# Peptides against a protein of PDB entry 3B8E: the designs that were tried, part 237

Target 1, 230 residues: chain A of PDB entry 3B8E
Amino acid sequence: PFLIFIIANIPLPLGTVTILCIDLGTDMVPAISLAYEQAESDIMKRQPRNPKTDKLVNEQLISMAYGQIGMIQALGGFFTYFVILAENGFLPIHLLGLRVNWDDRWINDVEDSYGQQWTYEQRKIVEFTCHTPFFVTIVVVQWADLVICKTRRNSVFQQGMKNKILIFGLFEETALAAFLSYCPGMGVALRMYPLKPTWWFCAFPYSLLIFVYDEVRKLIIRRRPGGWVE

## One batch from the design tools (peptide; made by RFdiffusion4, then SolubleMPNN)

Design b1_p30_7_s1 (from b1_p30_7, 24 letters changed)
Fold by OpenDDE base, seed 3:
Structure b1_p30_7_s1 (fold): chain B 230 residues (1-230), chain A 30 residues (1-30)
Amino acid sequence: as target 1 above (230 residues)
Amino acid sequence: DKLLLELLEKSLKLLKELLEKLLEKLEELK
């Protein structure tokens, strides 16, 4: 999100504080959950032939897989961002290069795609209105990520959902999202304005996409052990 | 809200088509 913000010079889709909330609030419990997850029987039996080389290769492959999931996650967030701005009169094409004028408090006549002029205060309200749905979208997509990261090769249905820490992690990140979205004062403190309940569903297609992607990936790995998709 | 619903419907339709294609490929691999 931040990289696209710099490159495209668009209004900030996700605030710094919300990024910190993701990193510190939503990622810690999942990381702990993974540490307590039961190892797959096939992973336990597979000793590396060359510990240095095989470990590095596995780390790279895992990094690529999570990188792909992260890209899908970011796309979900940006989709939500562009939908909100479009509903407020700013089409995606119009946002390109707009940041300089958008952030200038002395310019009170920035035009949207329909020629309507927006004051600095109005623009900031719209910007901050995007932060909460973007964050919630990330959380909803992370639900799928948390579920799929339990195993590297086996299906989630084979491994099961017995890890209580994982379930707690899902609850915690959802509770945090709800708190940040609906607690009074969060709009001022964190620049996260209240979220309409309908926006929670905006991320569901992306969560499903990640889930299906990972299940298919794991299926391929099981059928072709040692393949490039691992 | 209407725009969101339309976009969601389109995205779901696309997802369905992708899933169907994946299922077809999986059946071919059996």
Scores: peptide ipSAE 0.006, ipTM 0.306, DockQ to the pose 0.032
Fold by OpenDDE base, seed 4:
Structure b1_p30_7_s1 (fold): chain B 230 residues (1-230), chain A 30 residues (1-30)
Amino acid sequence: as target 1 above (230 residues)
Amino acid sequence: DKLLLELLEKSLKLLKELLEKLLEKLEELK
């Protein structure tokens, strides 16, 4: 998010403090839960043909899969960001290069895509309105990500959700998202204004996409052991 | 809200198309 902010010169979609809340507050417990996850049945049963080469290949394939999931996650966040700004009159194309004028407090006549002029204060309100739904979108997408990370080859339906710590992590992420989204004072403290409950559903297509992507990947692996998608 | 719905519909359409392509690939693997 921050890199795209710099490269595209768009208004900041998510604050640095909020990013830290994601990394430290939401991802830590799930990551620990995955470390204590029960060994996958097919991992335990599969004997490596060449331990060194097979390990390297698996690490590369895992890294590639996680990179793709991370990309889908980022796209989900930016989708929500662009939807919010579009609802406020700023189309995606108009946002390109707008950052300099957007952040200038002395410019009070920044025009949206429809010719409406926005004061600095109004622009900051809409910017901070974008932070919350971006964060919530990331959390919702992480639900699917955390669920699929439990297994390498087996479907979620086959392995099940037995890790209580993972379930607790999902609950903690959701509770934190709700707290940051609706607690009074978060607009000042974290630049996160209250979110309409309907915006929680904006990320669902992307969560479903991640889930389907992983299930299909796993299905291909099961049908073609040792394939490039493993 | 209308714009959100339209964008969601487009996203769902894209997802459907991706799923259909994945199903086709799965059928080819049978």
Scores: peptide ipSAE 0.009, ipTM 0.335, DockQ to the pose 0.052
Fold by OpenDDE base, seed 1:
Structure b1_p30_7_s1 (fold): chain B 230 residues (1-230), chain A 30 residues (1-30)
Amino acid sequence: as target 1 above (230 residues)
Amino acid sequence: DKLLLELLEKSLKLLKELLEKLLEKLEELK
């Protein structure tokens, strides 16, 4: 997310405080949940065939899978960002290169895609309005990630949702998202303005995409053991 | 709201296309 911000010179989609809330709040419990599930499903039940070669291959594959999922999460966040800005009159094409003028407090006549002029204060309100939905989008996409990561090779439908740690992780990240989105003073403290409930659904297509992607990936792995996808 | 719906529809369309491509690839692997 931050790399695209630098490359495209767009207004900041996610604040530093929001990033910290994601990394420390939403990712920690899910990561612990995944670590326990992996230990339970893969380490305890499967005898390591060749501990040196198979471990390295598995670590690389896991890393690639997490990298791909992370890219889909970023795409979901940026989608939400562009939707909000478009709703406020800034089309994606118009945002390219706009950062310099956007962040200049002395420029109070930045035009949107429809010729409306925006003051610095108005622009910052819109910018900060994007932070909360971006965060919520990540949380909703992480629901899918947590469900998917229960198994490396088996379908989610085969293992079910019996892990209490996973359920707790989902609850914790959702509760945190709700707190940050709706608690009074978060706009000032964290630069996260209140979110319309409808914005929670903006991430659902991407959660579904991740879910389907992983199920397809797992299906390929099951049909072609030792293939490039493994 | 209309813009949001339109963007969601476009996103869903893209998702559908991606899924169809994935299915095609799966069929090729059979």
Scores: peptide ipSAE 0.008, ipTM 0.340, DockQ to the pose 0.033
Fold by OpenDDE base, seed 5:
Structure b1_p30_7_s1 (fold): chain B 230 residues (1-230), chain A 30 residues (1-30)
Amino acid sequence: as target 1 above (230 residues)
Amino acid sequence: DKLLLELLEKSLKLLKELLEKLLEKLEELK
């Protein structure tokens, strides 16, 4: 997200605090839980031919899969970001290159896509209004990610929801998102303004997309063992 | 499970500390 912010010169979609909350509050619990995740039944039944090489390959494949999921997560976040800005009069195409003027405190007449002028304060409010929804979007998308993390090759339906810590992670990240979204003072303290409850649903298509993506990926792996998609 | 809980508590504590530090920094920039 931050790289896209720099490259596209768009208003900041995600604040530093929200990044920290994602890294430490939402991603850490899954990472810890994965260390204690039960081995898949298929892994236990298969002896590695070369433990060193096979481990390295598996780690690379896992890393690649998480990279792809991360891209989908980012896409979901940016979708929510663009929708909110569009509702406030800033169409996506208009945001390109707008950052310089957007962040300039002395420019109080930045025009939206409809010719409405926005003061610096108004722009910052809109920007900060995007931080919480972006974060919440990531959390909602991570619901699917957490669920799929329980398995590497098997379907979620086959492996089930066995890891209680991972389940706890789902509630923890949701509770954190709710706290950051609705606790009084978060707008001032963390630059995360309150979110309308309806925005929680904006990410659901992307959550579903990740779920479908992973199930399809796993299906391919099961049908074509040794493929690069693993 | 106990180890995971301890790690979770540690991570939450760390997060809290980082957020507090960040808040302080933001207030200094006002």
Scores: peptide ipSAE 0.000, ipTM 0.242, DockQ to the pose 0.021

Design b1_p30_7_s2 (from b1_p30_7, 23 letters changed)
Fold by OpenDDE base, seed 1:
Structure b1_p30_7_s2 (fold): chain B 230 residues (1-230), chain A 30 residues (1-30)
Amino acid sequence: as target 1 above (230 residues)
Amino acid sequence: DELLEKLLELSKKLLEELKKRAEKILEEKK
């Protein structure tokens, strides 16, 4: 997200505090939950044939899969960001290169896509309004990610959701998202303004996309054992 | 252990940022 911000010169989609909250709340706790997951997954039960070569290959493949999922998460976050800004009069095309004027406190007449002028204060409110839904989008997408991480080859429908620690992780990240989104003072303290409940559903298509992607991937692996997708 | 260390580091950074913001709020109220 931060790299795209720099490359596209758009208004900052995520603040420093929001990034820290993602790292602590959405990445670390779920990762711990997965680490303590009992060996129900084929990943944990499969003994490496060659501990040196097979371990390295598996680690690389897992890393690439997480990288791909992370890209889908980022796309979901940016989608939410662009939708919110568009609803406030800033179309995606208009945001390109706008950062310099957007961040200048002395420019109080930045025009949106419809010719409306925005003060610095108004722009910052809109910017910070994007932080919360971006964070929430990441959390909702993480629901799908955590579920699919249980198995490498088996369908989600076959494995089920029996891990109590995983369920706790999902609850924890959701509770954190709700707290940061709706607790009074979070707008001032964390620059995370309250979010309309409807925005929680904005991420659902991307969660579904991750599920479909993973199921298709697993289906390919099952039909073609030893393929490049494994 | 590595995860715990990372959590502690991130928590420290978060607390530092919260402290800075609290100080700014106090300055704005003066």
Scores: peptide ipSAE 0.016, ipTM 0.327, DockQ to the pose 0.019
Fold by OpenDDE base, seed 3:
Structure b1_p30_7_s2 (fold): chain B 230 residues (1-230), chain A 30 residues (1-30)
Amino acid sequence: as target 1 above (230 residues)
Amino acid sequence: DELLEKLLELSKKLLEELKKRAEKILEEKK
C-alpha cells in the first residue's frame, strides 16, 4: 500500500499507525502460532533434507506466503479504498497525482470527478474513512492466510483447527480490528473512523479466493509431489 | 529470540507513534 502511495502519488490509503497495528497485531500472533503448529505427519517422516534444499524450500515458502498472498491482500485493500473514494466522488483515474493538492491544507477547492469542491478537512475525513475498511479488509484476508499457512501439503479440512494458538490469533486480530474500528476516540487518535458493518463483507470474496487458491495448490502438491508448484 | 526482538522493536515504534499523535491532539485542543 505504501509503495503504491508513493509511485502513483495518490492519497494515503493506509495510515502509518494502522500499518504498525497490522505488523504487531495481525502478523505476530500468527507467526507464533505457526511456530507451535504440529508438524505434518508426512514432514516428520522425511529424512533431514540437504541444507541447500531446505533453504530453497524455506525461501520458496516465504516467497509464496509473503509475495503472492501479500499481493492479494494489497489488491483487496486497494479495491476497498477505490470503492469508498468513488462513492465519495473521486474516481480512481482522478486520484492519480492528486496527493500534492490533497495534502495541502491551504487548498480548499480540490475538485472531485463531478466538479464538487472539497475542503482540506473534508478530504481528510474521506481519507481517514478509507483507513479503517482497508485495515479490516487486510485482517479478513489474513484469516484465510493464517488458516492456509497452517499446513504445507495437507488440507485444512484434513488437519483441522486443533492449534489453540492459531484460534487465539484469529480471535485476537478480529478483536483488534473491532476495537480500532468502533472504540470511541480511535477516529481522532488513529485516524480510523468507525466502519459500517457492511464493509466487513467486502473482504470475504478475497478471503475465499485465497482459500480456494491454496487448497487447489495443496491438492496439486499432493497429487504431484516435487512438481513446479512446490 | 528474533521474534521477541522484532516484537519489541515494533512495540516501541507503535508507542512512539501513539505518543506523537497524542501530543498533536493536545496541541489542537489548545
Scores: peptide ipSAE 0.006, ipTM 0.296, DockQ to the pose 0.020; fails the geometry check
Fold by OpenDDE base, seed 2:
Structure b1_p30_7_s2 (fold): chain B 230 residues (1-230), chain A 30 residues (1-30)
Amino acid sequence: as target 1 above (230 residues)
Amino acid sequence: DELLEKLLELSKKLLEELKKRAEKILEEKK
């Protein structure tokens, strides 16, 4: 998200503190949950031929999978961001290169795509209105990630939800999202304004997409072991 | 251990940012 922000020179979709909350609250729990995940039946049955190379390959495959899923997460977040800004009069194409003027407190006549002028304060309200939905979108997408990360090859339907740490992670990130979204003072402290409950559902298509993607990926891995999709 | 160190570092950064924001709010209220 931050890289796209710099490259596209668009208004910042997430605050620094919010990013830190994502890193601490949504990224670490999955990583810990994986450490306590029960070994897959196929992993348990396989003796490593070369422990050094096999470990390295597995780490690379996991890293690549996280990278792919992370891109889908970012896409979901940015989709929500652009929808909110578009609803407030700023079309995506208009946001390109707008950051400098957007962040300048002395410019109070920034025009939206429809010619409406926005003061600095009004712009910041819209920006901060985007922070919470973006974060919530990431959390909702992470629900799917937590579910799919329990296995490399097996379907969720095959492996089940046995990892208590994973389940805890789902509740923890949801609780964090609720806290950051609705706790008084978060708008001032974290630049996250309260979220309408309806916005929680905006991320569901992307969660479904990740779920379908992972199931298809796992299906391909099962049918074609050693393929490039791993 | 590496994860713990990362968590600690991120927590420190979070606290520093929160402190900075709190100080700014206090300055604005004066």
Scores: peptide ipSAE 0.011, ipTM 0.306, DockQ to the pose 0.020
Fold by OpenDDE base, seed 5:
Structure b1_p30_7_s2 (fold): chain B 230 residues (1-230), chain A 30 residues (1-30)
Amino acid sequence: as target 1 above (230 residues)
Amino acid sequence: DELLEKLLELSKKLLEELKKRAEKILEEKK
């Protein structure tokens, strides 16, 4: 998100605190789950011929898959960001290059796509209003990510929801999202303003996309062992 | 151990950022 912010010169979609909350609250549990999955996979498989090389290859493949999922998550977050800004009068095309004027405290007449002028304070409220939905979008998308993390090769339908860590992760992410979104003072402390409950549903298509993506990936892995998609 | 270390580092960064924000708010109120 921060890289796109710099490249596109758009208003900042996520604050540093929000990023840290994602890393601490949402990414940690998947990382732990992955460690357990690796351990479980190592127990279930015959001893690899070369434990060192096979472990390294597996780690690279997992890292690549999570990288792709992370990109889908980011896209979902940005989608939510653009929708919210569009609802407030800023179309995506208009946001390109707007950052310089957006962040200037002395410019109080930044025009939206419809010619409405926005003060610095108003712009910052809208910007910070986007932080929470972006975060929530990531959480909702991560629901699918956590579900798929239980097994690398098996379908979610085959493996089921028996992993207690996975279930805990889902509740933890949801609780954290609810806390950050609706707890009084979060707007001041974290610059995360309250989110309308309807915005939780904005991420569902992307959660589904991740789920479908992973199922397809796993299907390909099962059909073509050693392929590039591993 | 590496995960715990990362968690600790991120927690420290979060606290530092919160502190900076709190200080800024206090400065704006003066």
Scores: peptide ipSAE 0.012, ipTM 0.308, DockQ to the pose 0.020

Design b1_p30_7_s3 (from b1_p30_7, 24 letters changed)
Fold by OpenDDE base, seed 1:
Structure b1_p30_7_s3 (fold): chain B 230 residues (1-230), chain A 30 residues (1-30)
Amino acid sequence: as target 1 above (230 residues)
Amino acid sequence: MELLEKLLKEALEKIKELLERALEKLKELE
């Protein structure tokens, strides 16, 4: 998100405080819950990793985590961001290069896509209004990410949802997201303004996409062991 | 609301297209 903010010169889609809420708040318990997942049925049939040749973090893992899943997450967040700005009169094309004027407190006549002028204060309210839905979008796509991380080869339907700690993690991150989004004073404390309940659904297509994509990937791995997808 | 619904619909259609293409690629690999 921050890279696109710099490259495209768009208004800030996600604040630093909001990022900290993701990394230190919603991600920890779900990540820890994976340590309690049941082993895949074929784990004892796999050869042990060679610690001298096999990296713990390989190119395939980086490609999956950052290159594929991370990109889908980012697309989900940006989709929500663009929806909110479009609802406020700023179409995606108009946002390109707008950052300089957007962040200038002395410019109070920034025009939206419909010729309406926006003061600095109004623009900052809209900017901060994007942070909470972007955050919530990340949490919703993380539901799918957490579920797909349960297994490397087996389908989630084969593995099942027996890990109670993982289920607790899903509820915890969701409850924390709701608390941060709707608790009075969060707009002042964290610049997280309340979001419309409908904005929670902006992430659902991307969460589903992540889930289906990974199930298809796992299906390919099961049918073609040792392929480039593994 | 209407804009959100439109954008969501467009996103879903794009996802559907991508999934269909992925399924076609899977069939080609069989």
Scores: peptide ipSAE 0.000, ipTM 0.254, DockQ to the pose 0.033
Fold by OpenDDE base, seed 3:
Structure b1_p30_7_s3 (fold): chain B 230 residues (1-230), chain A 30 residues (1-30)
Amino acid sequence: as target 1 above (230 residues)
Amino acid sequence: MELLEKLLKEALEKIKELLERALEKLKELE
């Protein structure tokens, strides 16, 4: 989000505080829960990792995490962001290069796509209105991401959902997201304004896409071991 | 809201179409 904010010079899609809430709040318990996942049925058929040649973080893992899943997550967040701004009169094309004028508190006549003028205060309200739905979108796609991370080759349907700590993590991150979104005072304290419940569903197609994509990937790996998809 | 619903419907339709194509390709590979 921050990279696109700089390159496209658009209004800030996700605030620093909301990023910290993701990294320190919603990601920690789910990430820890993966340490308690049961071994895959074929784990004893795999050779142990060679510490001299096999990196813990390899190019394949980076490509999968950042290049594929991370891009789908980012697309989900940006979709939510662009929809909210469009509903408030700012079409995506009009946002390009707008950041400089958007963030200038002395400019009180920034026009939207329909010629309506917006004061600095009004623009900041709209910006902060985007942060919470973007955050919630990330949490919803993280549900799928956490579930797919349970296994490397086995389907989630083969592995099952027996990890109680992972289930707890899913509930914890959801409860935390709801708390941050709806608790009185969070709008002032964290600049996270309350969102309509309907915004939770905005991310569901992307969450489903992540899940289906990874299940198909795992199916290919099972059918063609040692392929480029692994 | 109406715009979001429309966009979501279009996205879901595209996902469905992609999934159907993927399933057809998988059937061809069997």
Scores: peptide ipSAE 0.000, ipTM 0.243, DockQ to the pose 0.032
Fold by OpenDDE base, seed 2:
Structure b1_p30_7_s3 (fold): chain B 230 residues (1-230), chain A 30 residues (1-30)
Amino acid sequence: as target 1 above (230 residues)
Amino acid sequence: MELLEKLLKEALEKIKELLERALEKLKELE
């Protein structure tokens, strides 16, 4: 999100405090829960990793995590961001290059896509109104990400949802997201304004996309072991 | 709400199209 913020010179889609709430709050327990996942049925058929030759983090893992899944997550967040801004009169094309004027406290006549002028305070309210739905979108997409991370090759339907700690992690991250979104004072403390419940559904297509994409990937791996998709 | 609904429908249609293409490619690999 921050790279696109700089490159496209758009208003800040996600605040630094909100990012910290994701990384330290909603991601930590789910990530730890994966350590308690049951072994895949074929784990004993796999050779041990050679620590001298086999990298723990390889190019395939980086490509999958950051290049594929991370991009779908980012697209989900930006979709929500652009929808909210469009509902407030700022179409995506109009946001390109707008950051400089958007962040200037002395400019109180920034026009939206319909010629409506916005004061600095009004613009910052709209910006902060985007932070919570973007955050929630990431959490909803992380549900799918956590579930797909349970296995390397087996389908989630084959592995099942037997990891109680992972289930707890899903509830914990959701409860934390709800708390941060709806607790009184979070708008002042964290610049996270309450969101309408309908905004939670903006991420669902992207969560489904991640889930289906990974299940298809795993299906290909099972049918063609040793392929480039692994 | 109407804009959101429209955008969600468009996104779902695009996802459906992508899934259909992926399924077709999978069938070709069988």
Scores: peptide ipSAE 0.000, ipTM 0.269, DockQ to the pose 0.033
Fold by OpenDDE base, seed 4:
Structure b1_p30_7_s3 (fold): chain B 230 residues (1-230), chain A 30 residues (1-30)
Amino acid sequence: as target 1 above (230 residues)
Amino acid sequence: MELLEKLLKEALEKIKELLERALEKLKELE
């Protein structure tokens, strides 16, 4: 989000405090829960990793985590961001290069895509209105991400949802996200304004996409062991 | 709301297209 904020010169899609809430709040317990996941049923059929040649974090894992899943997550967040700004009169095309004028407190006549002028205060309210839904979108796509991380090769349907700590993590991150989104005073403390419950559904297509994409990937791995997808 | 619903529908249609392509590729691998 921050890289696109700089490169595209768009209004800040996600605040630094909100990013910290993701990394330290919603991601920590789910990530720890993966340590308690049951071994895949085929683990005893796999050759031991060669510690000299086989890196724990290989290029394939980096490509999958950052290049594929991470990009889908980012697209989900930006989708929500662009929808909210469009509902407030700012179409995506008009956001390009707008950051400089957007962040200038002395400019009170920034025009939206329909010629309506926005004061600095009004623009900051809209900006902060984007932060919470973007955050919630990330949490919703993290549900799928956490579930797909349970296994490398086996389908989630084969592995099942027996990890109680993981289920607790999903509940905890969701409860924390709801608390941060709806607790009075969070708008002042964290610049997280309350969102309509309907905004939670904005991420569902992307969450489903992540899940289906990974299940297809795993199916390919099972059918063609030793392929570039593994 | 209406814009959101429209965009969600478009996203779902794109997902459907991607799934169909993935299924076609899977059939080619059989």
Scores: peptide ipSAE 0.000, ipTM 0.268, DockQ to the pose 0.053

